# Peptides against a protein of PDB entry 4LZF: the designs that were tried, part 25

Target 1, 155 residues: chain A of PDB entry 4LZF
Amino acid sequence: GGRLVVFPNGTRKELSADGQTVKVMFFNGDVKHTMPDQRVIYYYAEAQTTHITYPDGMEVLQFPNNQTEKHFPDGRKEITFPDQTVKTLHPDGREESVLTDGTIIQLNPDGSKVIQFNTGQREIHTADFKRREYPDGTVKTVYSDGRQETQYPTG

## One batch from the design tools (peptide; aimed at target 1 F7 P8)

Design b2_p13_7_s4 (made by RFdiffusion4, then SolubleMPNN; from b2_p13_7, 6 letters changed)
Fold by OpenDDE base, seed 2:
Formats: C-alpha cells, sequence, structure tokens
Structure b2_p13_7_s4 (fold): chain B 155 residues (1-155), chain A 13 residues (1-13)
C-alpha cells in the first residue's frame, strides 16, 4: 500500500503505492500535491490560495475572492476577476480587457486606447485625438486642439 | 522541503 511519514514538526507526507502521487500536509496547514502528470498543486492555508504549477512553466492561481490568474510561459498573464471580466497582460505592456457584455478595451504601450463596444461602435484614444467609429461608417474625430471632424460613409 | 514563497496578488483595478 501507500506510505505515511510523520515528521517531528507535525508535517505529514503521504506516498501512493505506485509512487506517482505525493501529498505533503505541512504543520502550518499548507498542502502540496505532486501529481502523476508532474503538476504541483500548492494550497496556502493562511491566504486560502491555490497555486498550480505545470512542467511547461504554466502557473494557475486561484484566490479566495474567486479571482483566477493564468501565468503563461511566454510571460503573458490572464486574469479573470470576480465579476468575470478577463484581463490579459502582454509582455510588451499591452493590456486587453474583455467585459461580460462583450466590450473589449485595449491599452497600448504608446498610451493609446481602443474600445470595441458591443454595439459595433469603436472608439480610439490617442495623444492627438479621440475618434468614434459608427457601424454605418460615420467617423467623428475630436482633436486635442478642439477641432472636430466628421467623415461620412459617402465621403 | 519548506513551503514555497507566497504568491503575488494582483489587485482588481
Amino acid sequence: as target 1 above (155 residues)
Amino acid sequence: GPPPPQPVVIDYP
């Protein structure tokens, strides 16, 4: 069968009979599972947080407030907030948020911002202007100097 | 071995 090891400090280690699963219950309440697929599941008792690490470098964090974070090997992070908004942080500094209503917000490293509304409208923010694009092809631009311009679908 | 370090928490904006 399996094996149970009890350490003097109160830590307990359970080994499966096949040796493929290891469960360590630390004296502080933390729990570490090493699984046959080589993923490691660590539970932090004080923080009530679960941290899963995969052999390819992928990491998953589950927080007590229902927030989930995925840390990809390429440095990208994907955060699912409690309200189910999903935010992606890219290594180059670009950020994308997908709201529950389908709206997509992109923040670019140069400071520009793009909002794709669920209505089909699109808004672009730059240092020089704010531009609103409408489904019918109309484009309205407000420049930083106060000038306004409207481009119509027919020209 | 000892427990791993605490995870980094990213706050909701």
Scores: peptide ipSAE 0.045, ipTM 0.641, DockQ to the pose 0.021
OpenDDE base, seeds 1, 3, 4, 5: peptide ipSAE 0.037, 0.041, 0.038, 0.042; ipTM 0.630, 0.645, 0.637, 0.655

Design b2_p13_8 (made by RFdiffusion4)
Pose (drawn by RFdiffusion4):
Structure b2_p13_8 (pose): chain A 155 residues (1-155), chain P 13 residues (1-13)
Amino acid sequence: as target 1 above (155 residues)
Amino acid sequence: PPPKTVTVLSPPP
């Protein structure tokens, strides 16, 4: 029915009866669990942070301010801020934010962006122009040369 | 099930 091992340095190890789960309680207050499926869960006592490594390569960090960062095997990084905005960073430099109010911001590495407002409006920024599209079908554009254009709805 | 065993390791001399 399992074992407890106490090391001279004060580190304690607890093994499950089947030996599949190992819990290490370090002298400094850190706690490590190794699960049968090989997930490793590490708790940093002083920083009050949890780091979870999955066998598929995914890593998850939980910070004490309730911020969570997920690192996918492909290099994608997904951040859940305390307010529950979700920001996704892609290795190519694209960034996508899905805010709780429903706003979506897509940022390209070349600096262009598309903003989807929860109000139903859409805004596109490019090297040539800034454009706003409205639910009624109206389109308003400001060009780099300073001209402004309004495309009225068919109706 | 049997109880959990405890191993305490002493430092070397």

Design b2_p13_8_s1 (made by RFdiffusion4, then SolubleMPNN; from b2_p13_8, 6 letters changed)
Fold by OpenDDE base, seed 4:
Structure b2_p13_8_s1 (fold): chain B 155 residues (1-155), chain A 13 residues (1-13)
Amino acid sequence: as target 1 above (155 residues)
Amino acid sequence: MPPMEVIVLEPPE
C-alpha cells in the first residue's frame, strides 16, 4: 500500500505504493505532485495557479483567467491569452503575436513593428515611417513628419 | 518539509 504522512502543521504527504508518485498537500491549500515522469505540478491555492516543471527545464503556468504560459529551456516563452491570442517572446527580444484571425504582429528589438494581416497586406512601423504594402504591389508610406508617398506596382 | 510527522498511514493500494 501507499503511505500517508501527517505533519504537525497540517501538511499531508501521500506516497504511492510504488514510490513513483508523491503528493504533498500543504497546510495553506497548496499542492505539490511529483509524477512518475518526473514532472512536478505545483498548485498555489491563493493564486489558483498551476505551475508544472519538467526535468528538461520546461515550465508551464496555468492561471485562473485561462491564460497559459510555456517557458522553454532555450529561453523562449509562449503565452496563450484568454482571447486565444498566442504571443511568443524570443530570447533575442523579438515578440510575435498570432491573433485568432491569422494576423501576425511582430515587435522587433529595435522597436519596429510588422503586421501581417490576414488579407495579405503588410504594415511596417519604424521610428521614421509607417508603411502599408498591398498584395498588388502598391506601397503607401506615411513619414513621421506627416509626408505621404505612394509607390505603384511595376507590373 | 516539516521537521516532524504526527502519524503515518499505509493504506492498501
Scores: peptide ipSAE 0.041, ipTM 0.725, DockQ to the pose 0.107
OpenDDE base, seeds 1, 2, 3, 5: peptide ipSAE 0.035, 0.033, 0.034, 0.032; ipTM 0.699, 0.606, 0.607, 0.600

Design b2_p13_8_s2 (made by RFdiffusion4, then SolubleMPNN; from b2_p13_8, 5 letters changed)
Fold by OpenDDE base, seed 5:
Structure b2_p13_8_s2 (fold): chain B 155 residues (1-155), chain A 13 residues (1-13)
Amino acid sequence: as target 1 above (155 residues)
Amino acid sequence: MPPMEVIVLEPPP
């Protein structure tokens, strides 16, 4: 049979009969499961948040508002927001957000921004200009000094 | 055994 250890502070530790599963029920209501596959499932009672840690260093956070975060061993983070937008934070500082309509927003470490619209239009924001690229090949640029340029597609 | 500390949420874009 399994074993139950009760600590003076009210924390309880339950061991499975095979010794492969450990369940710790903390005095504050938190619960920690150590599984046979070596993943650790931690439940924060007050925050109602689940934190899973995998042996390879992968971490998954599940929040009560339906936000999910994946923290990869290489430092990359993938966040699925309640509205189902997916944001990826790269180790180099680049951020990418994919909206539900397919629009992609990229923030670069230098502060530049690129928006790939679901219509095929692309907008580039830098310190020096804003540029709109159209599916037909037209490119419009507005520079910070107010100058404007238009490049037309070759007929 | 002490409980673990809680993590802060990433804000939306």
Scores: peptide ipSAE 0.097, ipTM 0.769, DockQ to the pose 0.020
OpenDDE base, seeds 1, 2, 3, 4: peptide ipSAE 0.090, 0.095, 0.089, 0.093; ipTM 0.765, 0.771, 0.765, 0.768

Design b2_p13_8_s3 (made by RFdiffusion4, then SolubleMPNN; from b2_p13_8, 6 letters changed)
Fold by OpenDDE base, seed 3:
Structure b2_p13_8_s3 (fold): chain B 155 residues (1-155), chain A 13 residues (1-13)
Amino acid sequence: as target 1 above (155 residues)
Amino acid sequence: GPPMEVIVLEPPE
C-alpha cells in the first residue's frame, strides 16, 4: 500500500501505493504535492499562496486576495485581479486590460494608448493628440497644443 | 541530505 514517512523535524512524506503521487508536509506548514501528470503544487503556509508548476513551463499563482496569475512559457503573463479585470502582459511590451464591463484598454510599447469603450466609442492617446471616435462616424481630435478639430459623418 | 526516517506507516490503501 501507500507509505508515510515521518522525520525527526516534523516533516511528513506520503507516497501513494503506485508511487505516482507524493505529498510532503513540511514542518513549517508548507505543502508540496507532486501529481501523476507531473504538475507540482506548492502551498506556502505563511503567505497562503498556491503555486502550480507544469512540465511545459506554465506557472499559476493563486493569492489569498483572490488574484490569479498565469505565467506562460513564451513570457506572456495573464493577471486576473480580485475585481475580475484581466490584464495581459505581452512579451513585446504591449499591455491589454479587459474590464468587467467589456471596455478594453491597450497600452502600446511606444506609449500610445487605445481605449475601446463598451459603448462602441474609441479613444486614441498619443504624444501629439487625443482622439475620440464615435459610432456615428464623428471624430474629435484635441491636439497637445490646444487645437481641436471635429470631423462630421457624411451621408 | 534528507532527515533520518523515524516512523514508517503502511496504510492499507
Scores: peptide ipSAE 0.039, ipTM 0.725, DockQ to the pose 0.106
OpenDDE base, seeds 1, 2, 4, 5: peptide ipSAE 0.031, 0.032, 0.039, 0.032; ipTM 0.631, 0.697, 0.727, 0.552

Design b2_p13_8_s4 (made by RFdiffusion4, then SolubleMPNN; from b2_p13_8, 5 letters changed)
Fold by OpenDDE base, seed 5:
Structure b2_p13_8_s4 (fold): chain B 155 residues (1-155), chain A 13 residues (1-13)
Amino acid sequence: as target 1 above (155 residues)
Amino acid sequence: APPMEVVVLEPPP
C-alpha cells in the first residue's frame, strides 16, 4: 500500500503504492504533486495559482483570472491573457502581441514598434518618426519635429 | 519540505 507521513508542522506527505506519485499537502494549504513523468504540479492555495514544472525546464503558470503563462527552456515566454490576447516575449527582447481582432503589435529591442492592423495598414514607431503604410502603397510619415511627408505609390 | 514562493503576472500589452 501507499505511505503517509505526517510532520509535526502539519505537513502531510503521501506516497503511492508504486512509489511513482508523491503528494505533499503543506500546512499552509499548498499542494505539491510529483508525477510519474517527473512533472511537478504546485498549487498555491492562497493565490489560487497552479505552477507546473517539467523536467526539460518548461514551466506553466495558471492564474485565478484565467491568465496562462508558458515559460520555455530557451527563455521565451508566452502569455495568454484573460481576453485571449497572446503575448510572446523573446529572449532577445522582442515582444509580439496578437490581439483577438487580428492586430499584431511588435516591440523591437531597439525600442521601435510595429503595428500590423487587421485592415492591412502598418504603422512603424521610432524615436524619430511615426510612419503609416497603406495597402495602396501610400506612406505617411510624421517626424518628431512636426514635419510631415507623404510618399505616393507612383513616385 | 517548505512551501514555494509565488510568481507575478506579466502586464497586458
Scores: peptide ipSAE 0.051, ipTM 0.716, DockQ to the pose 0.019
OpenDDE base, seeds 1, 2, 3, 4: peptide ipSAE 0.050, 0.048, 0.049, 0.047; ipTM 0.708, 0.703, 0.700, 0.700

## One batch from the design tools (peptide; aimed at target 1 T11)

Design b2_p14_3 (made by RFdiffusion4)
Pose (drawn by RFdiffusion4):
Structure b2_p14_3 (pose): chain A 155 residues (1-155), chain P 14 residues (1-14)
Amino acid sequence: as target 1 above (155 residues)
Amino acid sequence: DEGSMEGATVTNFP
């Protein structure tokens, strides 16, 4: 029915009966669980932070302010802020934010962006212009040269 | 540090 090992330095190790699960309680208060499927869960006592490493390469960090960061094997990074805004950083520099109110912000590395407002409006920013599209079909554009354009709905 | 088995105490469970 398993074992408990106490080391001279104060670190304690608990093994399951089948030896598949190992729990390490370090002298400093940190706790590490190694699971049968090889997931490693590490708790940092002082920082009150959890770091989970998955066999597929995914890493997850849980911060005490309830912020969660997920690192995918491909390099993508997904952050869930305490307010539950989800921000995804891609290795190419694109950023996408999905806020809880429904707003979506897409930022390109060249600096261009598309904003989808929860109100149904859409805003596009490019090197040449800033454009706003409205649910009624109206399009308003401000060009880099200062001109302003309004495209009225067909109806 | 996980410690050494030299001087470690092992308790087996029932």

Design b2_p14_3_s1 (made by RFdiffusion4, then SolubleMPNN; from b2_p14_3, 5 letters changed)
Fold by OpenDDE base, seed 1:
Structure b2_p14_3_s1 (fold): chain B 155 residues (1-155), chain A 14 residues (1-14)
Amino acid sequence: as target 1 above (155 residues)
Amino acid sequence: DEGSEEGAVVIDYP
């Protein structure tokens, strides 16, 4: 059968009959739940934060403001903000945000920025220029020296 | 830290 251990400090430990589930309820209200799939669920009562750790090194943080963070074993992080924007932080320093309207914003390590609009337009920002690409093939470039170029589509 | 098991109550269920 299962086992319950009640410690003098008020901490409680519950073990399932099969030994596959362990639940520790700490005296401060924190909870640690070890699952059969080897994931560990931490609940921090004061912070009202849930922290899930997986055997492969994946981590998931759930904050009381409805923000969720995924920490991947490769060092990538994925943040889902309360507004449902999803931001991915890559180990190389690249950042990608997907907005709820489908717009994608990419920040590159070199400081360049790419915006893929939900309209199919794309805007590229570099140190030397801003470029707007249109679905019809028109490309408008404004250079840092003030020069403006428009490439019209070929029929 | 779960604390010391000294003085703990252990209940085994069938």
Scores: peptide ipSAE 0.370, ipTM 0.854, DockQ to the pose 0.865
OpenDDE base, seeds 2, 3, 4, 5: peptide ipSAE 0.369, 0.368, 0.367, 0.370; ipTM 0.853, 0.853, 0.852, 0.853

Design b2_p14_3_s2 (made by RFdiffusion4, then SolubleMPNN; from b2_p14_3, 6 letters changed)
Fold by OpenDDE base, seed 2:
Structure b2_p14_3_s2 (fold): chain B 155 residues (1-155), chain A 14 residues (1-14)
Amino acid sequence: as target 1 above (155 residues)
Amino acid sequence: DEGSEEGAVVIEYE
């Protein structure tokens, strides 16, 4: 059968009959739940934050403001903001934000920025230029020296 | 650490 341990400090520990599920309810209101798959669900009562750890090293954080964070074993971090924007931080230093309207903003380690608009337009920012690519094939480039170039589609 | 079971109440369920 199951087992309940009530500690003198008020902490409670519930064990399943097979011992594979363990629920600890700490005196401070924190809860730690160890699952048969070795996933650990921790609830921090004061912060109202849920932290899930997986055996492979993945971690999931759920914050009271509805922000969620995934920490992948490869070092990638994915943040879902309350507005449902998803930001991915890559181990190479690249950052990618996907907005709810479908716009994608990429920040590259070299300092360049790429915006893929939901309209199909693309904007590239480098140290040397700002370039706008249009769905019709038109490309407008403004160089850092103030020079402007327009490449028209061959139709 | 949940602490020692010393002085704890233990309830076993069927």
Scores: peptide ipSAE 0.361, ipTM 0.858, DockQ to the pose 0.842
OpenDDE base, seeds 1, 3, 4, 5: peptide ipSAE 0.360, 0.358, 0.361, 0.360; ipTM 0.858, 0.857, 0.858, 0.857

Design b2_p14_3_s3 (made by RFdiffusion4, then SolubleMPNN; from b2_p14_3, 5 letters changed)
Fold by OpenDDE base, seed 1:
Structure b2_p14_3_s3 (fold): chain B 155 residues (1-155), chain A 14 residues (1-14)
Amino acid sequence: as target 1 above (155 residues)
Amino acid sequence: DEGSEEGAIVIDLP
């Protein structure tokens, strides 16, 4: 009950019997697959890249170097690098990277940086200071003017 | 672009 259309340029279009699946195989080797769930899977043959679009506006890109990008409808992007680091780009300009060791690096729109180490230590970088917070409650601050402060936990 | 359907071969599959 399906249909195959072969175009003069070599493009082929396959339709399922229910009409819910459409596969276009372009003359250049690209493939477009429309699924029953209305997601569209593009394969770009030259780039060896897969691009999935969802009805809600979600997009997923899969690159030949094993990088994956998710583009969310709210404008957020999530990049999984080949090393399995996950970087989230927020619409407000905030960036967050989660390393494989559990370290979290946050870049804020104001230019501040926060590192949450896997040891439980936290480091905050601002224009005015660099601060290290330790799990025991000790806080060390180095100010841009060279002043240093150590705050000890209250016992 | 899928191209023009003019001259396309259409096969109805069983």
Scores: peptide ipSAE 0.377, ipTM 0.861, DockQ to the pose 0.878
OpenDDE base, seeds 2, 3, 4, 5: peptide ipSAE 0.375, 0.376, 0.373, 0.374; ipTM 0.860, 0.859, 0.858, 0.859

Design b2_p14_3_s4 (made by RFdiffusion4, then SolubleMPNN; from b2_p14_3, 5 letters changed)
Fold by OpenDDE base, seed 1:
Structure b2_p14_3_s4 (fold): chain B 155 residues (1-155), chain A 14 residues (1-14)
Amino acid sequence: as target 1 above (155 residues)
Amino acid sequence: DEGSEEGAVVIELP
């Protein structure tokens, strides 16, 4: 019940019997696969890149270097790097990187930076200061004017 | 673009 169309340029189109699956194999080696769930899988042969589009507007890119990018309908992007670091780019300009050791690096739209170390320490960078927070409640602040403060935990 | 069906071979599969 399926259908195969072979175009003069060498492109081929395969349709399933139910019409829910369509596979186009382009003359250049690219492939477009429309699935029953309405996702579309593009394979770009020269780039060796896979691009999946979903009906809700989600997109997934898979690159030959093992990088993966997810593009969410809300404008958020999630990049999984080859080293397995995951970087999230938010629509407001906030960026968050999760390292494989559990360290979280946040870049805020105001230019501030927050590092949550896997040790439970937190470091905050602003235009005015660098602050280190320790699990015991100790807080060390170095201000841009060179002033240093240590706040000890209350007993 | 998959191109024109003009001159294409169409095979109906069982």
Scores: peptide ipSAE 0.354, ipTM 0.859, DockQ to the pose 0.871
OpenDDE base, seeds 2, 3, 4, 5: peptide ipSAE 0.351, 0.353, 0.353, 0.354; ipTM 0.857, 0.856, 0.856, 0.856

Design b2_p14_4 (made by RFdiffusion4)
Pose (drawn by RFdiffusion4):
Structure b2_p14_4 (pose): chain A 155 residues (1-155), chain P 14 residues (1-14)
Amino acid sequence: as target 1 above (155 residues)
Amino acid sequence: EAAPAPAAPPPAPS
């Protein structure tokens, strides 16, 4: 029916009957679970933070302010903030934010960006211009040289 | 067997 082992330093270890699951309760209050599938779940008592390592290379951190950070094996990092905005950082420097109101912000490493407002408008920023596109078909552009352009709808 | 040691502290949130 399993075993409990208590070490002189105060660390406790609990093994399942099949030995597949191991739980370690460290003297400092940290808790580690090793699962049969080799997932490792570590709880940091003082920091109140959970770190989960998956066999496929994925790592997940849960912070006590309810922020979650996911690290994918390829280097992508996805953050869920407490407000539930999801921000994805790519290793090439691109950033994408999907806010709960529906706004999407795409930032390129060269500094250009595309913003998709929940209102249906779209904004593009480049080295040459800032552009706003409207649901009615109107396009408004401000160029680096200071000129402003309005492209009216066909209708 | 020796007692397992705890892991280092976690990183701060971004």

Design b2_p14_4_s1 (made by RFdiffusion4, then SolubleMPNN; from b2_p14_4, 5 letters changed)
Fold by OpenDDE base, seed 4:
Structure b2_p14_4_s1 (fold): chain B 155 residues (1-155), chain A 14 residues (1-14)
Amino acid sequence: as target 1 above (155 residues)
Amino acid sequence: EAAPLPPPPPPPPL
């Protein structure tokens, strides 16, 4: 059978009969589950936060505001915000946000920004220009010097 | 076995 250990500090430890599952219920209300797959599930009672750690180094955080974070072993982070926007932080400093309307916002390490609108329009921001690309092939560029250029589709 | 202590608090949300 399983075992229950009750410690003098009020912490409890439950062990499955096979020893593959361990549940620690801390005196502060925190809970730690060690699963047969070696994932560890922490529940922090005060913060109402769940933290799952996987053997490969993957981590998942679930916050009480409905934010979820995935911390990948490669250093990438994926944040699902309460509004269901998904933001990916890459180790190279690139950031990508996918909005619920399908708009994609990319921030590049060079400081450039690309917005792919759900309309199929794309906007590129660099130090030198702001460019809007339209689905028809029209490209409008506003340069930092105030010059404007329109490239018309070859139709 | 020493009585387990709770882990440190979780990281704040990003």
Scores: peptide ipSAE 0.212, ipTM 0.815, DockQ to the pose 0.904
OpenDDE base, seeds 1, 2, 3, 5: peptide ipSAE 0.191, 0.194, 0.186, 0.187; ipTM 0.797, 0.802, 0.796, 0.797

Design b2_p14_4_s2 (made by RFdiffusion4, then SolubleMPNN; from b2_p14_4, 4 letters changed)
Fold by OpenDDE base, seed 4:
Structure b2_p14_4_s2 (fold): chain B 155 residues (1-155), chain A 14 residues (1-14)
Amino acid sequence: as target 1 above (155 residues)
Amino acid sequence: EAAPLPPPPPPAPL
């Protein structure tokens, strides 16, 4: 059978009969589950936050506001916001956000920004210009000096 | 076995 240990501080430790599952119920209401697959599930009672750690170094955080974070072993982070926007933070400093409408926003380490609109339009922001690319091949550029250029499709 | 202590608080949301 399983074993229950009750500590003087009010913390409880439950061991499964096979010894593969350990549940620690802390006196503050926090819970730690160690699973047979060696994932560890922390529940923080005050913060209402779940933190899962995997043996490969993957971490998953679930916040009470419906935000979810995945921390990958490579240092990449993926944030699913309450609005279901997904933001990826890359170790190189690149950030990518996918909006619910299908818009993709990329922030590059050089400070450039690319927006891929769901309409097929693309906007590029650099230190030197803002450029809008249209599905028809029209390209509009506004340079930092105020110059504007329109390139028409070759057709 | 010493009585387990709760872990530190969770990280804040990013």
Scores: peptide ipSAE 0.220, ipTM 0.822, DockQ to the pose 0.903
OpenDDE base, seeds 1, 2, 3, 5: peptide ipSAE 0.215, 0.212, 0.210, 0.213; ipTM 0.817, 0.817, 0.817, 0.817

Design b2_p14_4_s3 (made by RFdiffusion4, then SolubleMPNN; from b2_p14_4, 6 letters changed)
Fold by OpenDDE base, seed 4:
Structure b2_p14_4_s3 (fold): chain B 155 residues (1-155), chain A 14 residues (1-14)
Amino acid sequence: as target 1 above (155 residues)
Amino acid sequence: EPAPQPPPPPPPPL
């Protein structure tokens, strides 16, 4: 059989019969599970947050608002927002958001932004201009000085 | 074995 240890502070520790699963129920309502696969599952009762840590250094956070975060060992972070937008934060400072409609928004470390619309249009934002590229090859640029330029497709 | 202590609070959402 398993073992149950009850500590003077009210914390309880349950050990499975095989010793592969450990459950700690803290006096504050928090729970820690150590699983046979060596993942550790923390449940924070007050915050209603689940935090899973894996042996490879992967971490998963689940928040009560349905936001989920994955923290990869390489320093990348992936956030799934309640609206199901997925945002990736890269170690180089690049950010990518994939919207539910298929729009992709990229924020670059230089401060530029690229939006790839589901229509095939692309919008580029820099310090000097905003540019819209159309599937037909038309390009419209609005410069920071207010100048506007249209480049027509060559074909 | 000393009584296990609760972990620190979770990080805030990003």
Scores: peptide ipSAE 0.162, ipTM 0.820, DockQ to the pose 0.905
OpenDDE base, seeds 1, 2, 3, 5: peptide ipSAE 0.159, 0.159, 0.156, 0.157; ipTM 0.819, 0.819, 0.816, 0.818

Design b2_p14_4_s4 (made by RFdiffusion4, then SolubleMPNN; from b2_p14_4, 5 letters changed)
Fold by OpenDDE base, seed 4:
Structure b2_p14_4_s4 (fold): chain B 155 residues (1-155), chain A 14 residues (1-14)
Amino acid sequence: as target 1 above (155 residues)
Amino acid sequence: EAAPEPPPPPPPPL
């Protein structure tokens, strides 16, 4: 049979009959589950937040606003926002956001920004210019000095 | 066995 331990501080510890599942119910309402697969599920009662840690070093955070965060062992983070936008933070400082309409926004470590629109248009932002690339091969550039250039497709 | 203490609060959302 399982075992229940009740501590003087009001914390309770439940052990399964096989000893593979451990549930700690803390006096503050927090809950810790250690599972047979060695994942640990923390529930923070005040914050209404679930934190799952995996034996490979993967972490998953679930917030009460429906934001979900994945922290990968390589240092990458993936955020799913309440609007279902997915943002990836890379260890090199690159950031990528995928919007629900299929638009991709990339922030590069050099401070440049690339927007890939769902229409096939691309916009590139640098310190020196903003450039719009069109599917027909037209390229419009606005330079930081206010100069504008249009390159027409060769065809 | 000492009474388990609750973990520190979760990190804030990113």
Scores: peptide ipSAE 0.164, ipTM 0.817, DockQ to the pose 0.907
OpenDDE base, seeds 1, 2, 3, 5: peptide ipSAE 0.158, 0.160, 0.162, 0.158; ipTM 0.814, 0.814, 0.816, 0.815

Design b2_p14_5 (made by RFdiffusion4)
Pose (drawn by RFdiffusion4):
Structure b2_p14_5 (pose): chain A 155 residues (1-155), chain P 14 residues (1-14)
Amino acid sequence: as target 1 above (155 residues)
Amino acid sequence: SVKPAGTVDPALLQ
């Protein structure tokens, strides 16, 4: 029916009957679970933070302010902030934010960006210009040289 | 000293 082992230092280990699941209760209040599928779940008592390592290389951190950070094996990092904005950092430097109101912000490492407003408008920033596109088909552009352009809808 | 064990969410252990 399983075993409990208590070490002189105060660390406790609990093994399942099949030995597949191991729970370690460290003297400092940290808790580690090793699962049969080799997931490792570590709870940091003082920091009140959970770190989960998956056998495929994925790592997940849960912070006590309810922020979650996911690290994918390829280097991608996805953050869920407490407000539930999701921000994805790519190793090449691209950043994408999907806010709960529906706004999407795409940032390129060269500094260019595309913003998709929940209102249906779209904004493009490049080295040459800032552009706003409207649902009615209107396009407004401000160029680096200071000129401003309005492209009116066909209708 | 030995501190009480912290609590891990059972849902993570599924």

Design b2_p14_5_s1 (made by RFdiffusion4, then SolubleMPNN; from b2_p14_5, 8 letters changed)
Fold by OpenDDE base, seed 3:
Structure b2_p14_5_s1 (fold): chain B 155 residues (1-155), chain A 14 residues (1-14)
Amino acid sequence: as target 1 above (155 residues)
Amino acid sequence: MVKPPGKIPESLLK
């Protein structure tokens, strides 16, 4: 059978009969589960937050506001916000946000920005210009010096 | 005795 150990500080430790599952209920209300697959699940009672650590170094945080953060072993981070926007932070400093309407926003390490709208329009921001590309092939550019240019599609 | 509970990681972005 399983075992229950009760410590003088009020912490309780439950072990499965096979010893593969361990549940620690800390005196402060926190709970730690060690699973047979070596996944460790922490529940922080005060913060109402779940923290899962995987053997490969993956970490998942689940916050009470419905935000989820995934920390990948390669240093990439994926954040799902309460509004279901997904933001990916790459190790090179590039950031990508996917909005619920399908719009994709890319922030590059050099400060440039690309927006792919769900309408098929694309907007490019650089230090030198802001450019809007339209599905019909029209391109409008506003340069940093105030000059504006429109390029019309070829017939 | 079992180790005390760990500290929760803070969110990168809220």
Scores: peptide ipSAE 0.072, ipTM 0.723, DockQ to the pose 0.078
OpenDDE base, seeds 1, 2, 4, 5: peptide ipSAE 0.067, 0.067, 0.061, 0.067; ipTM 0.724, 0.723, 0.697, 0.721

